# Peptides against a protein of PDB entry 5KEZ: the designs that were tried, part 271

Target 1, 320 residues: chain A of PDB entry 5KEZ
Amino acid sequence: NVAIYNPFRPWWERYQPVSYKLCTRSGNEDEFRNMVTRCNNVGVRIYVDAVINHMCGNAVSAGTSSTCGSYFNPGSRDFPAVPYSGWDFNDGKCKTGSGDIENYNDATQVRDCRLTGLLDLALEKDYVRSKIAEYMNHLIDIGVAGFRLDASKHMWPGDIKAILDKLHNLNSNWFPAGSKPFIYQEVIDLGGEPIKSSDYFGNGRVTEFKYGAKLGTVIRKWNGEKMSYLKNWGEGWGFVPSDRALVFVDNHDNQRGHGAGGASILTFWDARLYKMAVGFMLAHPYGFTRVMSSYRWPRQFQNGNDVNDWVGPPNNNGVI

## One batch from the design tools (peptide; made by RFdiffusion4, then SolubleMPNN)

Design b2_p27_6_s2 (from b2_p27_6, 19 letters changed)
Fold by OpenDDE base, seed 4:
Structure b2_p27_6_s2 (fold): chain B 320 residues (1-320), chain A 27 residues (1-27)
Amino acid sequence: as target 1 above (320 residues)
Amino acid sequence: DEEFRKSYLAGLEWLRKRWAEINAALA
């Protein structure tokens, strides 16, 4: 991915890929293989956060400032390490003036235009699908158990399906023959927009963001909410079917959030309430649970916003 | 610094969108 030095190696640089090389702040491919092997050998499975909707930001300077030193040129859509070219992006398909998503009530924009300037891959193209599948299959062959699909809301479900149909079975060294990768898709559906989580049920599980938001209000005793109201927690609260839900109290994004709804999210900063929420989540049968493991950073609030929300995990001069 | 500004604004836009959805749901 792009190596950002201003600010110094933010967490979000990870979500700006310039290649599919397994060479990042976390280590090289050999180190990754070693980790996966060691984990699998003790029954710990690895699920990769796969960034396949886009490449890096369109405004990033061309050059070799990347975690593996690969050259890239966002201006010309040149990513030779893949390789991708101008033919592999949705620049011509997006009809907004900026090239970015401008109206989230327009599903076509949400899926065909750039997410906050991130170069949007043309996932309708078999070439692009194949390059992504190749990346994911390489990981499968290494021994990962599945994937979180980042920014799934911004990809057409059919395009995702086409990629998933190209995936290998899991590595038989650790998984039963014929095992399929576990797929969960990041889709933010809190209502009010045309794209629905149900659009993606056919591809795998989806994130249920209503879970953490509503649970936060209950545990915080906001709006007269009571723990006793959780007796019909799950589908009874309007959440997606349990067998399609990935649930969580917080994630890396909403740890850094704010606002009326955002403020309801419980994090490790609210230690007691957070433990209550996580405990409840793990005890309740609804959904497939995910527990956040994060880190402390020097928060600095200005006008209600943490100006250091970019700070990445503890590192040694950028290396994790 | 222009590069910092662009990166910062992009990050804010990302977060603002996500929280706007949450706010709407909880309103």
Scores: peptide ipSAE 0.013, ipTM 0.339, DockQ to the pose 0.043
Fold by OpenDDE base, seed 1:
Structure b2_p27_6_s2 (fold): chain B 320 residues (1-320), chain A 27 residues (1-27)
Amino acid sequence: as target 1 above (320 residues)
Amino acid sequence: DEEFRKSYLAGLEWLRKRWAEINAALA
């Protein structure tokens, strides 16, 4: 991914790829392979956060300032390490003045325009689909069990399906023959927008963001809500079907919202209430659960916003 | 880089606003 130095190596640089090489501040490919092997050997499975909707920001300077040293040029859409060129992006499809998503009530903009300046890949092209599939298949061959598909809301479900159809079966050294990758898709659907979580059910599970939001409200006892109201928790609260839901109390994004994670979202900053919420989530059968492992950072609030919400995980690797 | 930073901040502002609206409705 791109190496960002201002601010210094933020968490979000990890979501700005310039290649599909496995060289990041988290380690190199050999180290990753070693981890996957060790984990699989003791029954711990690995699911990769796959950033396949986009490449790096359109305004990032060209050069070799990347974690694996690969050259890239956002201005000319040149990513030779893949390779991608200007033919592989949705610049010609996006009709907004900025080239970015400007109206989230326009599903076409949401999927064909740049997410906050991130160069949007033309996933309708078989070439692009194949390059992504090759990346994911390499990981499958290493021994991963599946994927979180980042920014799925910004990809057409049919394009995702086309990529998934190119994927190999899981590595038979650790998985039964014919096993398929576990897929869950990040889709932020809190209502009020045209894109729905149900649009993606055919590809795998979907993140249920209403889960953490509603649970936070209950645990905080807002609006007179009580724990006893959770008797019909799950579909009874209007959530997606349990077999399509990936549930969580918080994630890295909403952990950094207004009020340090949004008003209702519980995080480790609210230790007691957070433990209650996580405990309840693990005890309740609804959805596939994900427990957050995060970190503290030096929060600095200005006008109600944390200006240090960019701070990445602890790392002493100053080279990569 | 500056253009990207501005875009990113705009995105964060959108997210903050959205969460605020949702939380207000939940409260």
Scores: peptide ipSAE 0.012, ipTM 0.278, DockQ to the pose 0.042
Fold by OpenDDE base, seed 3:
Structure b2_p27_6_s2 (fold): chain B 320 residues (1-320), chain A 27 residues (1-27)
Amino acid sequence: as target 1 above (320 residues)
Amino acid sequence: DEEFRKSYLAGLEWLRKRWAEINAALA
């Protein structure tokens, strides 16, 4: 991914890929392979956050400022380490003036235009699908158990399916023969947009963002909510079917949230209430649970926004 | 350091846009 030094190595640089090489500030491929092996040997499975909707931001300077040293040129859509070229992006499909998503009520824009400047891959192309599948298959062969598909809302479900159909079975050294990778898709569907979580059920589980938002409201006792109302928690609250849901109290994004929607989210900053919410989540049978492990950073709010929301995990001069 | 500044701003905008989407859906 792009290496960013101002601010100094923010967490979100990881979501701006320039290659599919397995070398980042966390380590190289050999170290990753070693970690996966050690984890699998004690029954801990690894799921990779796969960023496959896009490459880095269109405004990033060309060069070799990347975690693996690979050259890239966002301006010309040149990513030779893959390789991708201008033919592999949706620039010609997006009809907005900015080239970015401007209207989230337009499903075509959401999927064919750039997410805040991030170069949008043409996932309809078999070439692009194959390059992504090769990346994911390499990880599968190393021994990962599955994937979180980042920004799935911004990909056509059929394109995702086409990629998934190219995937290998899991490594038989640790998984039963014929096992398929566990897939969960990040889809933000709170009911106000045309793209629905149900569009993605065929590919695997989906994130249920209503879970953390609504649970936060209840635990905080906002709007007259009571714990007793959780009697029909899950589908009874309008959530996706339990067998399609990946649930969580918070994630790396909404720990840094603000506004009416984000304010309900409970995090470790509200330790007591957070423990209550996490405890409830783990005790309740609805959905596949995910627990957040995070870190403190020097929050500094200005006009309701944390200006230090970029701060990454504790590191040694950029190395995790 | 201009390229780094641009990258930083893009990252912040990305986060803000995602939250704007969430807030709009919850409105």
Scores: peptide ipSAE 0.007, ipTM 0.293, DockQ to the pose 0.043; fails the geometry check
Fold by OpenDDE base, seed 5:
Structure b2_p27_6_s2 (fold): chain B 320 residues (1-320), chain A 27 residues (1-27)
Amino acid sequence: as target 1 above (320 residues)
Amino acid sequence: DEEFRKSYLAGLEWLRKRWAEINAALA
């Protein structure tokens, strides 16, 4: 991914890829392979956060300022480490003046235009699908158990399916023969927009963001909410079917939130309430549960915004 | 560095947009 130095190595630089090389601040490919093997040998499975909707931001200068030193040129859409060229992006499909998503009520813009300047891959092309599948298959062959698909809301479900159909079975050294990778898709669907979580049920599980938001409101006793109202928790609260839901109290994004919705999210900053929420989540049968392991950072609020929401995990001068 | 500034601003906008969606739905 792109190496950002202002601010100094933010967490979100990981979501601006310039190659599919397993070479980041977390380690190299050999170290990753070693970790996966050691984990699998003791029954711990690995799931990869796969960024396949886009490459890096269009405003980043060309060069080799990346975690693996790979050359890239956002201006010409040149990513030779893949390789991608200008033919592999949706610049011509996006009809907005800026090239970015301007109206989230237009599903076509949401999927064909750039997410805040991030170069949008043409996932309709078999070439692009194959390059992504090769990346994911390499990980499968190493021994990972599945994937979180980042920014799935910004990809056409059919394009995702086409990629998934190219994937290998899981590594038979640790998984039963014929096992398929576990897939869950990040889709922010809180209602009011044309893109629905149900559009993605055919590809695997989806994130249910209503879960953490509503649970936070209840645990905080906001708006007269009571724990007793959780009697019909799950589908009774308008959530997706349990067998399609991946649920969580918080994630890396909404730990950094603000406003009414953001403020309801429970995090480690409110330890007592957070433990109550996590305990409830683990005790209740609804959905596939995910527990967050995070870190503290020096929050600094200005006009309701944390100006340090960019801060990444603990590191030694950029080295994790 | 201008490129880093632009990248930072893009990242912030990305986060703000995601939260705007959440806040609007819960309002």
Scores: peptide ipSAE 0.013, ipTM 0.320, DockQ to the pose 0.042

Design b2_p27_6_s3 (from b2_p27_6, 21 letters changed)
Fold by OpenDDE base, seed 3:
Structure b2_p27_6_s3 (fold): chain B 320 residues (1-320), chain A 27 residues (1-27)
Amino acid sequence: as target 1 above (320 residues)
Amino acid sequence: MDEFRKAYKQGLEWLRQQWEKVNALLA
């Protein structure tokens, strides 16, 4: 991914890929392979956060300022380490003036335009699908158990399916023969927009963001909510079907949802209530559970927003 | 560097807008 130095190595640089090389601040491919092996050997499975909707931001400076030193040029859509070129992006399909998503009520725009400047890959192209599948298959062959598909809302479900259909079975060294990768898709569906979580059920599980929000409200006793109301927790609260749900109390994004949004979300900053919420989540049968492992950072609130919400995990001069 | 900050701010704004929807649903 791109190496950002202002601010200094923010967490979100990780979501701006310039290649599919397994070389980041977390380590190189050998170290990753070693970790996957050691984890698998003790029954701990690895699921990769796969950023396949886009490459880096269109405004990032060209050069070799990346975690693996690969050259890239966002301006010309040149990513030779893949390789991608201008033919592999949706610039021509996006009809907005900025090239970015401007209206989330336009499903085509949400999927064909850039998410906050991130260069949007043309996932309709078999070439692009194949390059992504190659990346994911490499990970599968290393021994990962599945994937979180980042920014799935911004990909056509059919394109995702086409990629998934190219995937290998899981590594038989650790998984039963014929095992398929576990897929869950990050889809933020809070209602009011044309893109629905249900559009993605055919590809795997989806994130249920209403879960943490509603649970936070209940645990905080907001709006007259009571724990006793959780009797029909799950589908009874308007959530997606349990067998399609990936649930969580918080994630890296909504931990930083200060001011205008995210107030109901419980995090480690609210330790007691957070433990209650996580405990409830783990005890309740609804959905597939994910527990957050995060870190503290020096929060500085200005006008209700944390100006240091960019801060990444503890590091030594950029090295994690 | 300024472009990075701009992109980040845009991302944060998007995120905040999403969570405003959450708050509205909870209201």
Scores: peptide ipSAE 0.016, ipTM 0.368, DockQ to the pose 0.042
Fold by OpenDDE base, seed 4:
Structure b2_p27_6_s3 (fold): chain B 320 residues (1-320), chain A 27 residues (1-27)
Amino acid sequence: as target 1 above (320 residues)
Amino acid sequence: MDEFRKAYKQGLEWLRQQWEKVNALLA
């Protein structure tokens, strides 16, 4: 991914890929392989956060300022380490003036235009699908158990399916023969927009962002909510079917006050309430549960916004 | 396959029963 130095190595640089090389601040491919092996050997499975909707931001300077030193040029859509070129992006499909998503009520914009400037890959192309599948298959062959598909809302479900259909079975050294990768898709659906979580049920599980938002409201006792109202928690609250839901109290985005749920989201900053919410989530049978492991950073609020929300995990001069 | 389905259903039923106990406490 791109190496960002202003601010200094933010967490979100990880979501701006310039290649599919396993070479980042977290380590190189050999170290990753070693970690996956050690985890699998003790029954801990690895799921990769796969960024396949886009490459880096269109405004990032060209050069070799990346975690593995690969050259890239956002301006010319040149990513030779893949390789991608101008033919592999949706520049010609997006009809907005800025090239970015401008109206989330237009499903075509949401899927064909750039998410906050991130160069949008043309996932309709078999070439692009194959390059992504190659990346994911490499990880599968290393021994990962599945994937979180980042920004799935911004990809056509059919394109995702086409990629998934190219995936190998899981590594038979640790998984039963014929096992398929576990897939869960990040889709933010709080209602009011044309793209629905149900559009993606055919590809795997979907993140249920209503879960953390509503649970936070209840635990905080906002709007007269009571714990007793959780009697019909799950589908009774309008959530997706349990067998399609991945649930969580918070994630890296809404932990910072954006993405979904707003101020209702509970985090480790509210330790007591957070423990209550996590405990409830783990005790309740609804959905597939995910627990967040995060870190503290020096929060500084200006006009209601944390100006330090970019701070990445604890590191040694940029190395995690 | 049938054994798996049976075990799965039994597990779900057990979970539902446990949750009903919790619901009773919340009532």
Scores: peptide ipSAE 0.005, ipTM 0.364, DockQ to the pose 0.012
Fold by OpenDDE base, seed 1:
Structure b2_p27_6_s3 (fold): chain B 320 residues (1-320), chain A 27 residues (1-27)
Amino acid sequence: as target 1 above (320 residues)
Amino acid sequence: MDEFRKAYKQGLEWLRQQWEKVNALLA
């Protein structure tokens, strides 16, 4: 991914790929392979946060400032390490003046325009699908068990399906023959927008963002909410079907959010209530559960905003 | 400040707005 030094190596640089090389501040491919093997050998499976909707930001300077030294040129859409070129992006498809998503009520913009300047891949192209599949298959062959598909809301479900149809079965060294990768898709569906979680049910599980928000309000006893109301927790609360739901109390994004809605989310900063929420989540049968493992950073609030929300995970590989 | 950082902040603001929608649903 892009190496950003101002601010110094923020967490979000990891979501700006310039290649599909397994070479980042988290380690190299050999180290990753070693980890996967060690984990699999003791029954711990690995899934990868796959960033396949986009490459890096359009405004990033061209050069070799990347975690694996690969050259890239956002201005010309040149990513030779893949390789991608100007033909592999949705620049011509997006009709907004900025090239970015401007209206989330326009599903076409949401899927064909740039997410906050991130170069949007033309996933309709078989070439692009194949390059992504090659990346994911390499991981599958290493021994990963599945994927979180980042920014799935910004990809057409059919394009995702086309990529998934190209995937290998899981590595038979650790998984039964014919096993398929576990897929869950990050889709933020809070209602009121044209893109729905149900659009993606055919590809795998979908994140249920209402889960953590509503659970937070209940545990916080906001708005007269009571624990007894959790009797019909799950579909009874308007959530997606249990067999399509990936549930969580918080994630890295909403952990850094604030405001009227953001305040309901429980995080490790609210240790006692957070433990209650996580405990409930793990005890209740609804959905496939994900437990967050995060880190502390030196929060500094200015005008209600944490100016250090960029701080990346603890790392000694700042030179990578 | 990095241009992407500015964009990131805008994205974060969008996220905050989404969470406000959640809050409204709970009201």
Scores: peptide ipSAE 0.016, ipTM 0.386, DockQ to the pose 0.041
Fold by OpenDDE base, seed 2:
Parts: sequence; C-alpha cells; structure tokens
Structure b2_p27_6_s3 (fold): chain B 320 residues (1-320), chain A 27 residues (1-27)
Amino acid sequence: as target 1 above (320 residues)
Amino acid sequence: MDEFRKAYKQGLEWLRQQWEKVNALLA
C-alpha cells in the first residue's frame, strides 16, 4: 500500500493498495506465511481484510512511496506491480463532476465512482477479476480460511460473485478437501439508501451495522431503551437473517466516530459498558460474532472531532 | 465434514443455553 507521511503512517494507508504483494508494515510474505502456518497448526484460522474495490487515492503522488517499494502512478492509473492501467478503472463510467461519489442515493454512483478519491477498479472486466482472484487465491494457498471484503457496498454483487467463482478450495493441509473460503462483506446498511445488505446475501455473510448501533443505544439507556427490549434481539429488531449476519460491537471506523453508528457505538473508551455489550453479543446466538482488538491513541477533540483519528497502531518509527 | 457439523451444532446449543441465562436476567 501507499506509505503516507503526513500524517505520519495513518491507519487508513492500509486501505490504499498499489499492488497485491504481501509486503506491508506488518511484515513480509514469509512472515505472514509463517504466522498463518502457526495459527492453523493450533486451530486458529486467519481471515484477510481484502481491499479489492479500489487502488490508492487519485491525488497521491507518483513514485515508489509504498510499503514494498513498488512504483505506481495514480495520475495515469499505472500500477505495474499488478499490472493495472487506465483501462482497468471506472473513470469513464462515473458521471459525476468530481469523479467521486456525490450522491449515495444513486446506486450507480456508489458503485462506479471513486470512494473518497480512491481509484475505482473496473470489476466488470474479466482481467481485473482475474487479478483479484489471483491475489486471493495466493492467500488461500498460503492457508487463510476466508476474507472480509472491504467496501463491498461499492462493488456490484455480480462482480463479487464472478471473483468468488474463481477462488480455489481451501488448503487441504489444514481444511477438509473441498472446503470453500468463508466470505463476509462489509456493507453499511442502516436503511434509507438504495443499496441493501440483502443484495449481497448470495455471496456470503454481510456486516450488520445496526447491531452495534442499536445495542449501544440500549446499553447507554438512550431514548428510553430498556434491556428488556432485547428479548427479540436479532431479526425481531429488523436485522438481517442470523445466517447472513456478521455482528460486532465496534470496528476501526466507528470506533473513531466515523461510518455507521455514530456516538451510540460502544468502544473500549467506555470499558464497563463495552464489556457488557461484548458479553451480551457472545452470549446471544444471533449472527457470527467478531470481537475487536484495538489500541489507545492520544485523542484531541476540536469542534467535536478527534484531530488524531488518523493514528495507527503502536509502532516504532512506522514499524509495527 | 461430520466433525465440523457436530462442532457447529454443539456451539449453537451452547449459545442457546447462554441466551437462556441472559433472558432470565432480562425477565
């Protein structure tokens, strides 16, 4: 991914790929392979956060400022380490003046335009699908068990399906023969927009962002909410079917007050309430559960916003 | 595959039991 130095190595640089090389601040491919092997050998499975909707931001300077030193040129859409070129992006499909998503009530914009300037890959192209599949298959062959698909809301479900259809079975050294990768898709659907989480049920599970948002309001006792109302927790609260849901109390985005959930989201900053929420989640049978492991950072609020919301995990001069 | 199915079923049963405990507290 791109190496950002202003601010200094923010967490979100990880979501700006310039290649599919397994070479980041977290380590190199050999170290990753070693970790996957060690985990699998003790029954711990690895799921990769796969960024396949886009490459890096269009405004990033061309050069070799990346975690693995790969050259890239956002201006010309040149990513030779893949390789991608200008033909592999949706610039010509997006009809907005800025080239970015401007209206989330327009499903076409949401899927064909750039998410906050991130160069949007043309996932309708078999070439692009194949390059992504090669990346994911490499991970599968290493021994990962599945994937979180980042920014799935911004990809056409059919394009995702086409990629998934190219995936290998899981590595038989650790998984039963014929096992398929576990897929869950990040789709932010709190209602009110045309893109629905149900659009993606055919590809795998989806993130249920209403879960953490609503649970937060209940545990915080906001708006007269009571714990007794949780008797029909799950589908009774308008959530997706249990067998399609991946549930969580917080994630990296809404932990910083961004994305879905707002101020209702419980985090480790509110330790007591957070433990209650996580305990409830783990005890309740609804959905597939995910527990967050995060870190503290020096928050500085200005005008209601944390100016240090960019801070990544603890590191030594950029090395994690 | 049978082992995985068995483990999954056992897990679901455990979760249901935990829910019953929680539900009792919410009653």
Scores: peptide ipSAE 0.014, ipTM 0.367, DockQ to the pose 0.013

